Peptides against a protein of PDB entry 3ZOQ. Designs and how they scored, part 143

Target 1, 223 residues: chain A of PDB entry 3ZOQ
Amino acid sequence: QLLQDSWWNQLKEEFEKPYYQELREMLKREYAEQTIYPDSRDIFNALHYTSYDDVKVVILGQDPYHGPGQAQGLSFSVKPGVKQPPSLKNIFLELQQDIGCSIPNHGSLVSWAKQGVLLLNTVLTVRRGQANSHKGKGWERLTDRIIDVLSERERPVIFILWGRHAQMKKERIDTSKHFIIESTHPSPFSARNGFFGSRPFSRANAYLEKMGEAPIDWCIKDL

## One batch from the design tools (peptide; made by RFdiffusion4, then SolubleMPNN)

Design b2_p23_6_s3 (from b2_p23_6, 13 letters changed)
Fold by OpenDDE base, seed 1:
Structure b2_p23_6_s3 (fold): chain B 223 residues (1-223), chain A 23 residues (1-23)
Amino acid sequence: as target 1 above (223 residues)
Amino acid sequence: SAADEKENEELEKRIREEVEALL
């Protein structure tokens, strides 16, 4: 079985559809002929760390980091020992200003994922050095279905949508049940235009508390 | 070399099979 039971029950039908079979065949070729990120075993890490039922917060990314050793199947996250990308540095700066967390000595967000933060990219693979190289190949249809089944869930979810790409998914989210936190992207090119001071972490926790749920411990310990 | 090409083809096959099992 490809996914944990809670996700498999929601998504199993997608994996049998022609679009996914075509995507799979494409990925078999790409991984054989090119350097593809993340490692094939890490593609579904967002779903492995956070079950369908345990999702409290969703943070949408576009596609994985395309440099060596960076991507680990979680949006914005990098493997330990990897230099923090500029957007991730800005995320940690906002985290510090929002709720007083120290800047961690690594860029792994696995601790968030384990607490129910679904760190989902809309495209789950990328060719080395070629951002968006796997755009429009079928991942978006699967990840749209992930958003849809979360939107259909009775238990509310908090969606954090940084920048226009993530915000385009708002139309798929039932805002009568679910909460949305929107700002500009944490990228150095946009962070000063609304990401800094947006306080997404404290706002997310405020919604969780209002729903009677345990807040996320957003502070990341050093390794 | 022809040996290197064959080794690469076998490696590509193993990678495809691994990806097929994981996707």
Scores: peptide ipSAE 0.057, ipTM 0.672, DockQ to the pose 0.025
Fold by OpenDDE base, seed 4:
Structure b2_p23_6_s3 (fold): chain B 223 residues (1-223), chain A 23 residues (1-23)
Amino acid sequence: as target 1 above (223 residues)
Amino acid sequence: SAADEKENEELEKRIREEVEALL
């Protein structure tokens, strides 16, 4: 099976649907003919690192980084040894100001994913150098279903929605069960307009504590 | 070269098969 059991039980029907078969056929061509990111083995890393049942927090991104070696199948995250993108730098600046964490010497958010932070992009692939090149090809339907099955879960989830694109998913989230943390995007173009000082990390942990759950250790150690 | 084209075709085939197994 493509996914671990907890996600497979929620999503298996999607993989049999025509839209996903069309997406799959498109991706087979794209990976063969073009440079596509992330590596095909890394496409579902968000679901591999964080089981359906273990999701505590969701952080939505748009699509993967489109530069060489950057994307690792996790929203906002970059592989070790890769220069931190501007948005990720701003995330770490807010992390430092919010809860006092040091800025790590790398950009990997795998430690968050392993603690139950689902780092989900709404589109899971991209062509090299072509942001949003795989937008509207079927990924959004699958990732909408991921949001839906999390919204349907009885155990509460915290959704961190940075910027308008992520906030458009709010209509799919049952706010009677789940918590939403909204701000402007960490991008340099928007961060000063509400991302900085939004304190998403401490707020997320405050909700987890209210639920009787262990908080996330958001501090990232140097490699 | 014809050898390069064949190598590329084989690589593309392997990539397609890998993607097919992973998606």
Scores: peptide ipSAE 0.045, ipTM 0.644, DockQ to the pose 0.025
Fold by OpenDDE base, seed 5:
Structure b2_p23_6_s3 (fold): chain B 223 residues (1-223), chain A 23 residues (1-23)
Amino acid sequence: as target 1 above (223 residues)
Amino acid sequence: SAADEKENEELEKRIREEVEALL
């Protein structure tokens, strides 16, 4: 099985569909002929770190970082030793202002993922230096299904939707069961228009507490 | 809407430019 049992049970039917087989064949060619990110072993890291049942929070990204050594299969996250991208820096600035966390000396969000924060990109691969190069190739259909099966779950989920791309997924979320936190994107181009001061971390924890769940420890330790 | 699509495209472009600036 490509995925842990909890996700496999939710997604197994997708992997048998023609669109996914076509995507898989495309990816085989791309990884053979081009430099593709993340590493092929890391494509599903969001699902590896956070089981279907353990999802408490979802943070949607667009596609992976397309620079060397950056992407690690988690939205907004970068491998240790990689310079923090501008959007990630702004995420940490908001984290500091929201709940008082120190800005970490690295950009790895693995600690969030391990606590039930699904760091999902809508597109899970990218060609080196070519943002959105794998857009419209089938990933969106799979990741839409991931959102759908979470929306269908009885146990509530908190969706953090930064920017319009993520917010377009709101129509797939049963807001009678699930909570949505929306703001502008953490990008320097949009952060001042509503991301800063949106306090997504404290708001997420407030919802978790209301549901009788353990809050996320959003503070990231230095490495 | 067409306006929403345009704004989404602009945001996507901006995000891409930011990611490219990290290279």
Scores: peptide ipSAE 0.057, ipTM 0.681, DockQ to the pose 0.043
Fold by OpenDDE base, seed 2:
Structure b2_p23_6_s3 (fold): chain B 223 residues (1-223), chain A 23 residues (1-23)
Amino acid sequence: as target 1 above (223 residues)
Amino acid sequence: SAADEKENEELEKRIREEVEALL
């Protein structure tokens, strides 16, 4: 079984569809012929760390980091020992300004994932050095289904949508049940245009508290 | 080298099998 039971029950039908079989065959070739990120074992880490039932918050990314050792199957997250990418650095700057967390000495967001923060990229693989190289290959259909089954869930979810690409998914979210936090992207090119001062972390916790749920401990400990 | 090519082919095979099992 590819996924844990809670996700498998929601997504098993997708894996039998022709589009996913074509994607799978493409990925088999890509991983054999090219350097692909993340490691094949890490592709579904977002779903491994955060069960369907445990999702409290979703943070959408576009595609994995394309540099050596960076991607770990979680949006915006990097493996320990990897230099924090500029967008992640800005996320931690906003985290510090929003709720007073110290900037961690690493870039792993696994602690968020384990608390119910689904760190989902819309595309789950990339070629080394080639951003968006696996765009339009089938991942978006699967990840759209992930958004759909979360939107259909009775228990509310908070969607954090940074930048235009993530915000395009808003039409798939039932805003009568779910909450959306929108801002510009944390990228250095856009962060000063609305990401900084957006306070997504405190706002997410405020929604969780309103729903009677435990807030996320967004502060990341040093390793 | 021929040894490098064979090692590369075996690596590619292992990767394909691993990807096939994990996707």
Scores: peptide ipSAE 0.036, ipTM 0.616, DockQ to the pose 0.026

Design b2_p23_6_s4 (from b2_p23_6, 14 letters changed)
Fold by OpenDDE base, seed 4:
Structure b2_p23_6_s4 (fold): chain B 223 residues (1-223), chain A 23 residues (1-23)
Amino acid sequence: as target 1 above (223 residues)
Amino acid sequence: SAADEAERAALEAALAAERAAKL
């Protein structure tokens, strides 16, 4: 039996809506005329690695890294061999302080995604060197629906909301069923104002254990 | 699980096909 794609069942109606068709036509032009990140094959990597039913934790980002070779279709994640961005470095510093993990020699968070950590950006594409260039083009409506269908799920989810942009999505989350971990953003501009010491990884695992679920192995092995 | 991996692979293929058709 072809296991019905759990995300397809949740999102199929969105893909038929005019806004999404307009978004796709826009993306077609953008990828043809400009350098867009991530690679078109990687746009939906968050959904590829983490099925709807497998989601345990959600980490929201804004939009992809806009530098060459960086974006991997996963929030905060970068391809192996790419210098770790400042926010990601701070994530690993907090990971080390929180639960004692070594800082990995790469920035790929694929191991988290494979364990049920949905690494979702609210906007899934960006022009090279132009942060937020695809803001307000339709991605937010799709990703809002992703949050909505997760919020509607009976099985609890843990939402990690770093910074104001992610925290604005809290209104879409049924906090009677789901858990929220909030702090300032891991960016160097905000990390010292509450991200450091927030211990999101141990807190997430504590919630998972209370729910009778396997904790996430947050420690990332070197390549 | 093996079932979860099969589901992820199916999703990847389906989304890739959808992407290829529209991009």
Scores: peptide ipSAE 0.024, ipTM 0.562, DockQ to the pose 0.020
Fold by OpenDDE base, seed 5:
Structure b2_p23_6_s4 (fold): chain B 223 residues (1-223), chain A 23 residues (1-23)
Amino acid sequence: as target 1 above (223 residues)
Amino acid sequence: SAADEAERAALEAALAAERAAKL
Protein backbone atom coordinates (compact mmCIF):
# COMPACT_ATOMS: atom_id res chain seq x y z
CA GLN B 1 0.00 0.00 0.00
CA LEU B 2 1.38 3.38 -1.07
CA LEU B 3 1.57 6.35 1.27
CA GLN B 4 -0.40 9.51 0.53
CA ASP B 5 1.12 11.99 -1.94
CA SER B 6 1.91 15.07 0.17
CA TRP B 7 2.48 17.27 -2.89
CA TRP B 8 -0.83 16.17 -4.39
CA ASN B 9 -2.59 17.35 -1.24
CA GLN B 10 -0.91 20.75 -1.61
CA LEU B 11 -1.21 21.13 -5.39
CA LYS B 12 -4.35 19.21 -6.46
CA GLU B 13 -6.36 22.44 -6.74
CA GLU B 14 -3.77 23.90 -9.12
CA PHE B 15 -3.96 20.90 -11.44
CA GLU B 16 -7.70 21.49 -11.84
CA LYS B 17 -7.32 25.18 -12.75
CA PRO B 18 -7.69 26.37 -16.36
CA TYR B 19 -4.12 27.73 -16.55
CA TYR B 20 -2.69 24.31 -15.78
CA GLN B 21 -5.00 22.57 -18.23
CA GLU B 22 -3.85 25.03 -20.89
CA LEU B 23 -0.23 24.42 -19.91
CA ARG B 24 -0.85 20.69 -20.16
CA GLU B 25 -2.31 21.01 -23.65
CA MET B 26 0.60 23.23 -24.69
CA LEU B 27 3.08 20.66 -23.38
CA LYS B 28 1.33 17.86 -25.28
CA ARG B 29 1.81 19.82 -28.50
CA GLU B 30 5.37 20.83 -27.66
CA TYR B 31 6.51 17.30 -26.85
CA ALA B 32 4.84 16.02 -30.02
CA GLU B 33 6.20 18.70 -32.35
CA GLN B 34 9.52 19.75 -30.75
CA THR B 35 12.41 18.34 -28.78
CA ILE B 36 11.57 19.34 -25.22
CA TYR B 37 13.70 18.93 -22.09
CA PRO B 38 13.68 17.26 -19.71
CA ASP B 39 12.09 13.96 -20.72
CA SER B 40 8.39 14.15 -19.95
CA ARG B 41 8.87 11.51 -17.26
CA ASP B 42 11.37 13.78 -15.49
CA ILE B 43 9.42 17.07 -15.42
CA PHE B 44 8.40 16.67 -11.78
CA ASN B 45 11.56 14.95 -10.50
CA ALA B 46 12.07 17.66 -7.89
CA LEU B 47 8.70 16.75 -6.37
CA HIS B 48 9.31 13.02 -6.89
CA TYR B 49 12.54 13.03 -4.89
CA THR B 50 11.51 15.50 -2.19
CA SER B 51 8.06 15.28 -0.60
CA TYR B 52 6.29 18.38 0.69
CA ASP B 53 6.86 17.37 4.30
CA ASP B 54 10.49 16.39 3.72
CA VAL B 55 11.58 19.74 2.23
CA LYS B 56 14.37 21.24 4.33
CA VAL B 57 16.03 23.47 1.73
CA VAL B 58 14.85 25.00 -1.55
CA ILE B 59 17.27 25.95 -4.32
CA LEU B 60 15.55 27.92 -7.07
CA GLY B 61 16.61 27.81 -10.70
CA GLN B 62 15.11 29.49 -13.74
CA ASP B 63 14.49 26.82 -16.39
CA PRO B 64 16.02 23.49 -17.45
CA TYR B 65 19.22 23.08 -19.41
CA HIS B 66 18.33 23.05 -23.10
CA GLY B 67 21.08 20.75 -24.42
CA PRO B 68 20.76 17.03 -25.20
CA GLY B 69 20.79 14.72 -22.19
CA GLN B 70 21.43 17.52 -19.67
CA ALA B 71 18.23 18.29 -17.79
CA GLN B 72 16.92 15.77 -15.28
CA GLY B 73 14.08 17.78 -13.72
CA LEU B 74 16.25 19.21 -10.92
CA SER B 75 17.56 22.78 -10.83
CA PHE B 76 21.27 23.06 -11.70
CA SER B 77 21.59 19.26 -11.87
CA VAL B 78 22.69 17.24 -14.90
CA LYS B 79 22.47 13.53 -15.61
CA PRO B 80 25.54 11.41 -14.92
CA GLY B 81 27.93 11.35 -17.86
CA VAL B 82 27.03 14.91 -18.86
CA LYS B 83 29.67 17.63 -18.78
CA GLN B 84 29.11 19.93 -15.83
CA PRO B 85 27.72 23.31 -16.95
CA PRO B 86 29.65 26.43 -15.88
CA SER B 87 27.21 27.40 -13.13
CA LEU B 88 27.29 23.89 -11.69
CA LYS B 89 31.08 23.87 -11.74
CA ASN B 90 31.02 27.09 -9.73
CA ILE B 91 28.51 25.57 -7.29
CA PHE B 92 30.95 22.72 -6.69
CA LEU B 93 33.86 25.15 -6.31
CA GLU B 94 31.92 27.02 -3.64
CA LEU B 95 30.95 23.71 -2.03
CA GLN B 96 34.61 22.77 -1.83
CA GLN B 97 35.65 26.12 -0.37
CA ASP B 98 32.69 26.27 2.00
CA ILE B 99 32.74 22.82 3.59
CA GLY B 100 35.66 20.96 1.99
CA CYS B 101 33.77 18.60 -0.32
CA SER B 102 35.64 17.12 -3.26
CA ILE B 103 34.51 18.06 -6.75
CA PRO B 104 32.42 15.12 -7.97
CA ASN B 105 33.08 13.44 -11.31
CA HIS B 106 29.43 13.99 -12.31
CA GLY B 107 26.78 16.69 -12.00
CA SER B 108 23.84 14.82 -10.47
CA LEU B 109 22.35 16.49 -7.40
CA VAL B 110 19.91 13.63 -6.73
CA SER B 111 21.64 12.93 -3.41
CA TRP B 112 20.66 16.43 -2.25
CA ALA B 113 17.09 15.95 -3.41
CA LYS B 114 16.79 12.69 -1.48
CA GLN B 115 17.86 14.51 1.70
CA GLY B 116 15.17 17.19 1.44
CA VAL B 117 16.75 19.73 -0.93
CA LEU B 118 13.99 20.79 -3.32
CA LEU B 119 15.82 21.60 -6.56
CA LEU B 120 13.05 23.63 -8.16
CA ASN B 121 13.13 25.52 -11.44
CA THR B 122 10.47 28.22 -11.82
CA VAL B 123 9.87 26.92 -15.36
CA LEU B 124 9.97 23.14 -15.68
CA THR B 125 10.39 22.62 -19.45
CA VAL B 126 12.35 24.10 -22.34
CA ARG B 127 12.74 23.64 -26.09
CA ARG B 128 16.05 22.29 -27.30
CA GLY B 129 18.50 25.12 -27.80
CA GLN B 130 15.98 27.79 -26.80
CA ALA B 131 16.49 29.07 -23.27
CA ASN B 132 13.32 30.41 -21.63
CA SER B 133 11.17 29.21 -24.55
CA HIS B 134 8.47 28.04 -22.12
CA LYS B 135 8.57 31.18 -19.97
CA GLY B 136 5.15 32.67 -19.27
CA LYS B 137 3.23 29.52 -20.25
CA GLY B 138 1.86 28.65 -16.81
CA TRP B 139 4.77 26.98 -14.99
CA GLU B 140 5.52 30.11 -12.98
CA ARG B 141 2.02 30.07 -11.52
CA LEU B 142 2.41 26.47 -10.38
CA THR B 143 5.91 27.00 -9.00
CA ASP B 144 4.79 30.18 -7.25
CA ARG B 145 2.13 28.02 -5.58
CA ILE B 146 4.84 25.53 -4.57
CA ILE B 147 6.71 28.40 -2.91
CA ASP B 148 3.49 29.65 -1.32
CA VAL B 149 2.51 26.30 0.23
CA LEU B 150 6.03 25.90 1.58
CA SER B 151 5.90 29.43 2.98
CA GLU B 152 2.59 28.57 4.65
CA ARG B 153 4.09 25.43 6.22
CA GLU B 154 4.65 25.67 9.96
CA ARG B 155 7.93 23.75 9.87
CA PRO B 156 10.64 26.19 8.69
CA VAL B 157 12.30 25.99 5.27
CA ILE B 158 15.61 27.41 4.08
CA PHE B 159 15.43 29.17 0.71
CA ILE B 160 18.68 29.56 -1.20
CA LEU B 161 18.16 32.37 -3.72
CA TRP B 162 21.00 32.85 -6.20
CA GLY B 163 20.66 35.90 -8.42
CA ARG B 164 17.89 38.38 -9.16
CA HIS B 165 15.41 35.96 -10.71
CA ALA B 166 15.28 33.75 -7.63
CA GLN B 167 15.41 36.75 -5.29
CA MET B 168 12.23 38.11 -6.86
CA LYS B 169 10.45 35.29 -5.03
CA LYS B 170 11.33 36.70 -1.58
CA GLU B 171 8.03 38.55 -1.42
CA ARG B 172 6.27 35.17 -1.34
CA ILE B 173 8.31 33.86 1.60
CA ASP B 174 7.27 34.48 5.20
CA THR B 175 10.62 35.47 6.69
CA SER B 176 9.15 35.31 10.19
CA LYS B 177 9.12 31.50 9.81
CA HIS B 178 11.60 30.75 7.03
CA PHE B 179 15.24 31.50 6.36
CA ILE B 180 16.69 33.03 3.21
CA ILE B 181 20.25 32.72 1.95
CA GLU B 182 20.98 35.18 -0.87
CA SER B 183 23.92 35.84 -3.14
CA THR B 184 24.74 36.58 -6.75
CA HIS B 185 24.20 33.77 -9.23
CA PRO B 186 26.82 30.99 -9.67
CA SER B 187 27.06 31.89 -13.38
CA PRO B 188 30.56 32.85 -14.54
CA PHE B 189 29.16 36.32 -15.23
CA SER B 190 28.20 36.93 -11.59
CA ALA B 191 29.90 34.37 -9.35
CA ARG B 192 32.88 36.60 -8.50
CA ASN B 193 30.52 39.38 -7.44
CA GLY B 194 29.28 37.57 -4.35
CA PHE B 195 28.48 33.90 -4.98
CA PHE B 196 32.00 32.77 -4.21
CA GLY B 197 32.51 33.07 -0.48
CA SER B 198 28.76 33.20 0.22
CA ARG B 199 29.00 29.77 1.94
CA PRO B 200 25.38 28.75 1.35
CA PHE B 201 25.95 25.10 2.32
CA SER B 202 27.42 25.67 5.77
CA ARG B 203 24.90 28.45 6.40
CA ALA B 204 22.02 26.17 5.47
CA ASN B 205 23.31 23.46 7.79
CA ALA B 206 23.75 26.00 10.59
CA TYR B 207 20.07 26.90 10.29
CA LEU B 208 19.05 23.24 10.20
CA GLU B 209 21.03 22.54 13.35
CA LYS B 210 19.51 25.58 15.04
CA MET B 211 16.08 24.16 14.23
CA GLY B 212 17.06 20.77 15.67
CA GLU B 213 17.12 19.09 12.26
CA ALA B 214 19.73 16.87 10.69
CA PRO B 215 22.10 18.77 8.41
CA ILE B 216 22.40 18.02 4.71
CA ASP B 217 25.32 15.92 3.57
CA TRP B 218 26.22 18.17 0.67
CA CYS B 219 29.24 16.12 -0.39
CA ILE B 220 28.56 14.12 -3.53
CA LYS B 221 30.20 10.75 -4.08
CA ASP B 222 31.78 9.87 -7.38
CA LEU B 223 30.03 7.36 -9.59
CA SER A 1 13.49 6.38 6.47
CA ALA A 2 11.52 3.54 4.92
CA ALA A 3 8.39 5.65 5.34
CA ASP A 4 10.02 8.57 3.55
CA GLU A 5 11.07 6.34 0.68
CA ALA A 6 7.60 4.87 0.45
CA GLU A 7 6.13 8.38 0.39
CA ARG A 8 8.54 9.46 -2.36
CA ALA A 9 7.71 6.35 -4.36
CA ALA A 10 4.01 7.00 -3.92
CA LEU A 11 4.44 10.62 -5.00
CA GLU A 12 6.44 9.57 -8.03
CA ALA A 13 3.78 7.06 -9.00
CA ALA A 14 0.95 9.54 -8.43
CA LEU A 15 2.63 12.32 -10.40
CA ALA A 16 3.63 9.88 -13.13
CA ALA A 17 0.02 8.77 -13.41
CA GLU A 18 -1.10 12.39 -13.55
CA ARG A 19 1.49 13.11 -16.23
CA ALA A 20 0.46 10.06 -18.23
CA ALA A 21 -3.14 11.23 -18.11
CA LYS A 22 -2.22 14.76 -19.17
CA LEU A 23 0.66 14.29 -21.59
Scores: peptide ipSAE 0.023, ipTM 0.567, DockQ to the pose 0.020
Fold by OpenDDE base, seed 2:
Structure b2_p23_6_s4 (fold): chain B 223 residues (1-223), chain A 23 residues (1-23)
Amino acid sequence: as target 1 above (223 residues)
Amino acid sequence: SAADEAERAALEAALAAERAAKL
């Protein structure tokens, strides 16, 4: 028995394609034989928290954090109790400077997801300690389709594209209909080259307001 | 296949449950 779901309606055809079946079989082996992140139940958390229709903003990441207990199926986000990774710290620094939010005592971005911020990685799984270990295995095709169906949506979306990897997806986005916010990546290696001062949060809210949408409350409460 | 259908149903149920938790 199938349930009605906005993402299911957009993605159901992908799940029947050979590439996804191969990906699925690969993942079964990987989770059985290796330590894979996030937890298998958390792989699609971005889609769980943010329905297709509720997406207001998309923030693209590359792949999950590969350390123990970090990844929770949301780009840049870490589980409560986990030390904030450097890129996430920089995100919060920019958030503070942009709109005055306090830096939270945790790194969970679930509150953004619940408000319509799709925190999507292009690759949704990773081996422990092996960044990009699941690159080129089929996730990119699915996540490209996610971008495509959002681009095809009549209601505008704001895409926040930090760094070159995310910006490569710009070609899939109908810029006549959707908005793009681009800067360098929040990584310590690139943040000072354009991420800091880019004010993506206020800019996103300005677009939302222009569209007659409720802005995102980007401020994250302590746990 | 029945297995594929079960997986799809599980995904849908998980999506629905997580969205319900937004309230």
Scores: peptide ipSAE 0.023, ipTM 0.574, DockQ to the pose 0.019; fails the geometry check
Fold by OpenDDE base, seed 1:
Structure b2_p23_6_s4 (fold): chain B 223 residues (1-223), chain A 23 residues (1-23)
Amino acid sequence: as target 1 above (223 residues)
Amino acid sequence: SAADEAERAALEAALAAERAAKL
């Protein structure tokens, strides 16, 4: 099953809209004419691993990694065997300092996704070597709708918003129901300005426990 | 949902077919 039934019920109307059909046709051309990441089968991995009802935490990224073999269809995540990008290394450093997890020997965040951490990029595809090349092509409208339907959900969600781009989505989130954890981005250029020491993992778990939900096991085992 | 799965499968299949046609 490509999308969880719960996501289809929330998003089916979007897929029928002209903007999404135009996006689809654009993507057909792009995948035919260019090297596009992630693999077309991996575009919706965030929704595949985490159903609408199972979402506990959302971590927003911008767009996929644009290097060979990197993008996994999950924000910040890389396929096993791929060198950890600088931002991901900093995420694991903060994870270690926050809750004592060991640094994993890989960069796959699939274990988080399977526990209800929606690892969503705002834009779900990219051209090889061209960051943000698919910005403004329709993905943002779909991913905004994903945020909206989560905001409308009665069961609270925790949104982790690293950096200004993710924080721009804050206006779409009903803060009377949902929790927001904000800091600077884990990028080497910004991490020391507030990401390190922000303790997003323990804070997320504290909110989950307050809601009577099981915490996330953020620690990632070696492969 | 089965419908989401069908839509995604159709998208993925279409994208794969387009790539294969260019190769």
Scores: peptide ipSAE 0.036, ipTM 0.689, DockQ to the pose 0.022; fails the geometry check

Design b2_p23_7_s1 (from b2_p23_7, 18 letters changed)
Fold by OpenDDE base, seed 1:
Structure b2_p23_7_s1 (fold): chain B 223 residues (1-223), chain A 23 residues (1-23)
Amino acid sequence: as target 1 above (223 residues)
Amino acid sequence: SAEAENAALEARVAAELAARLAA
């Protein structure tokens, strides 16, 4: 897939490396032989919607939703018309409690992405019905590089790290420049242990405002 | 109140940012 120039300049060397070529060949077989999500054209949607220079906030997920029609290449986001997964419902509950946003009638977070919220999964593909089936196949190396080049950026970034998996990436982030918002995962299993009440949205906007940047309009309108 | 909490949060963020920029 073609990336925006800003991301291409940061990542072009990765795409030439053997690990990525092997990943690509694996994916070609997977998409041909099995049902893989998201659609192959949507794999890099996070980078398509949010350029390297436009990143204000990063929200890390693990891997795409593995149900039919759900994944759209953005962490936690689902295509319009798709039932909101439990974690996403809790995200919207916290959003409502944090800054008063109404619960949208859909689960698309594209409006966040367009404002500079990089909705990045660490693994960008998955087999239908098989969570983490593409773990350890090469995506993590690429997405680690994405985190690295953002960490190296002079203009600060806000990283929202929900749960242990995302928080493991904190060691790659220069916390002298960048801001970290950590809590438990929005999953129903963990949300009441720290996610609810963490107020990541207002905190992110507070950082943005103090940096002289426009805050994110986190409220999502109904479709 | 929500406003007071927001003000406190903003103050904390400002202090944190200032400290990091001064380092």
Scores: peptide ipSAE 0.019, ipTM 0.469, DockQ to the pose 0.016
Fold by OpenDDE base, seed 4:
Parts: structure tokens; sequence; C-alpha cells
Structure b2_p23_7_s1 (fold): chain B 223 residues (1-223), chain A 23 residues (1-23)
């Protein structure tokens, strides 16, 4: 798929590597034989909405939602009209408690992406009803490279790492340059153990402001 | 108060940033 120039310059070498060619061939088969999410045109939405140079904040997810009409190619985000998944509901609860935003009537985080919040999943595709079905197929190597090139960037990035899976990527991040916001995952199974009250949104904006950057408008308007 | 909490957060962030710049 076509990427913005800034991402292409960072990732073009990856697309020529055997692992990515194998991944591409696998995906061709999967999309032909199975119901795969997100739509193939939406796989790289995170990179489409947020250029390499425009990244201010990164929020890492694991893999896309595997239900019909949910996945939008953005971590934690769901298409409008789709019921908000439990983790996303908790994200909005924390958003409300953190900075007073109203809970939106939809689950699309596109407004964040357009402001420089890279909503990146580690794995970018999934089979319907089969969580992590595309784990270990090559996406992780590409998304690790995405993290690496962001870590190498001179202009600081804020990484929001919810849960152990995301936090395992911390070793790839130069913490002498970049800021890390860590807590438990927003999942109902873990949110009360540290996610609630972690105030990631105000903390992210505090970092941005201290760096002389415009803060993120985290509040999401109703549709 | 919310304002006091926000001020404290900003102060902590400023201190962290200053420490990094000094390193």
Amino acid sequence: as target 1 above (223 residues)
Amino acid sequence: SAEAENAALEARVAAELAARLAA
C-alpha cells in the first residue's frame, strides 16, 4: 500500500525484505479465503492519518478487533455505529475523569490520529473471531521497525504503553529522548489495577506543552 | 483541587524534562 513520503522513507527497505514479501503473500491468501479485519484498504490507516514527522504520541495496541465492522486500522478505535468495546469504554471513562471530556456516542479515534496520535497495533490484521490469528506472521517485525525509527527520531515522542504487551516494547525506545507513560491495560480485567487514575491524557499534554508543542485535543465530538 | 493536581503534574513533568536535558 502507498504510504506518505515521510513513512516511505523510513520503511521502504522493510517492504523489500523477504519477511514482508512472505507476509504479503500470506495476507493475499487470508483475504481471499477468510474474513479478515480490517478492510485491506484500512490496514495502514495509522500511518495514513499520522505521518512520521507529525507523530506526537504513540498508543500501542496488540491486534485489531475481530468482530464485524469494528476494526478501523487504528488501535482501540472502532468505526462509528459500532458498540464501544469494554477497553475503549474504560479509555473514555479515564478520559472523562482525567480531563473532563464527555463520553462520545461513537468509538472512532480518528480525531486523535489527525492530531499526531499514532494509534499503532503490533499486528495489523486478524481473522474474524480469532484473536491473534495473525500473530508471528511478520507484522511484528514491521511494527518493531516503526517503533525503532520513531525512537531514532530527534524530535521527542510520547509513548503510552498500556499493559505488559505494549510495555515490552520499552526496550526499543530511547528513554533519554522520548517520554513513556505506563499503566495497566484498560481492559476490564486490569483497568482497576492501575489504568484508572493514571491520567495518560493530561500527562501527555503536559509533556507536549513543556516541549513547546501544541497539546492534543483529546475530547471527541459526537457524530 | 483539580487545579492543584494539574499544577503538581506539570511540575513533575518539568522536572523530568529538565533532568533529561541536563544529562
Scores: peptide ipSAE 0.025, ipTM 0.518, DockQ to the pose 0.017
Fold by OpenDDE base, seed 5:
Structure b2_p23_7_s1 (fold): chain B 223 residues (1-223), chain A 23 residues (1-23)
Amino acid sequence: as target 1 above (223 residues)
Amino acid sequence: SAEAENAALEARVAAELAARLAA
């Protein structure tokens, strides 16, 4: 899959490493023998929509939704026409309470991605109906490198880390240079323990404004 | 540092939220 030059320059060495070649061969078998999400053409959508230089905010997810038609290669995002998953519903509830956005009639976060919000899962593929089925197969090493090269970037980044899984990546982030927004996960099981009221969207924009950058328009229009 | 700036911004955001809830 062809990446933009900015990401290619940062990641080209990874693609030549044995772990990634093994991952690639594994994925070829998986896509041939199983139903894998997202579509193979959408695996790197987060990097396609948001170039390395254009990243303003990073939102980390775990792995793609494993139901039909859901995953579109962006963390927490679902294709238009797909019912909003519980965590995404809570994200929109917090968005509404935080900055007054209406809840959209779809779950696509592409508009965020186009503005510089890198919607990155740590694992980029999954088998249908089998959450975390591609955990430990090599994706984490690549996505760790993505975090690393962003951490090494001179221009600051805002990392939004919901839940323990994402927060474990904080050790890879130079917090003397980059900003961190942490809370519990938007999942119904944890949202009331700190996610609701955390106001990640206004906080992110506050950091962007302090940096002299344009804020994100977090409000999503209906389709 | 980003940590110090973050702390200041967090305090401001918290104050803003408190004021909003009190209104």
Scores: peptide ipSAE 0.024, ipTM 0.557, DockQ to the pose 0.018
Fold by OpenDDE base, seed 3:
Structure b2_p23_7_s1 (fold): chain B 223 residues (1-223), chain A 23 residues (1-23)
Amino acid sequence: as target 1 above (223 residues)
Amino acid sequence: SAEAENAALEARVAAELAARLAA
């Protein structure tokens, strides 16, 4: 896929590496032989919506939703018209309690992405109905590099790390320069153990304001 | 109040940032 210049400059070396070439070949076969999500044109939507230079906040997910019509290349986000998954519902509940936003009638987080919220999964594709089916195939190395180049950026970034999987990436982040917001995962299995009440949205905006940056308008309008 | 909570949050963030800069 075509990436914006800012991301291309950061990642072009990765795309030339054998691991990524092998990943691409694997993906070609997968998309030809299986139902893979998201659409191949949407794999890098997170990078498309949020340039390297414009990243203010990063929210890490694991891998895409594996149901029909759900994944749109943004972590936790679902296409309009798709029922909000449980974790996303909890995200919106916390959003409402944190800063008073109404629950939107859709699950698209594109408005966040357009404001500089990088909605990045660590694995960017998945087979239909098979969670983590593309784990360990090369995506993690690329997305680790994405985290690395953001960590190396001089302008600070706010990393929101929900759950242990995301928090494992903390070691790659220069915490002398960047800000971390950690809590349990918004999943129904963990949300009540720390996610609810964590107020990640107001905290992120507080950091942004202290940095002299414009806050994120986290509230999502109905479609 | 919400304002007091927000003020406390901002103060915590400010303190954290200040501590980082002082280190």
Scores: peptide ipSAE 0.024, ipTM 0.534, DockQ to the pose 0.017

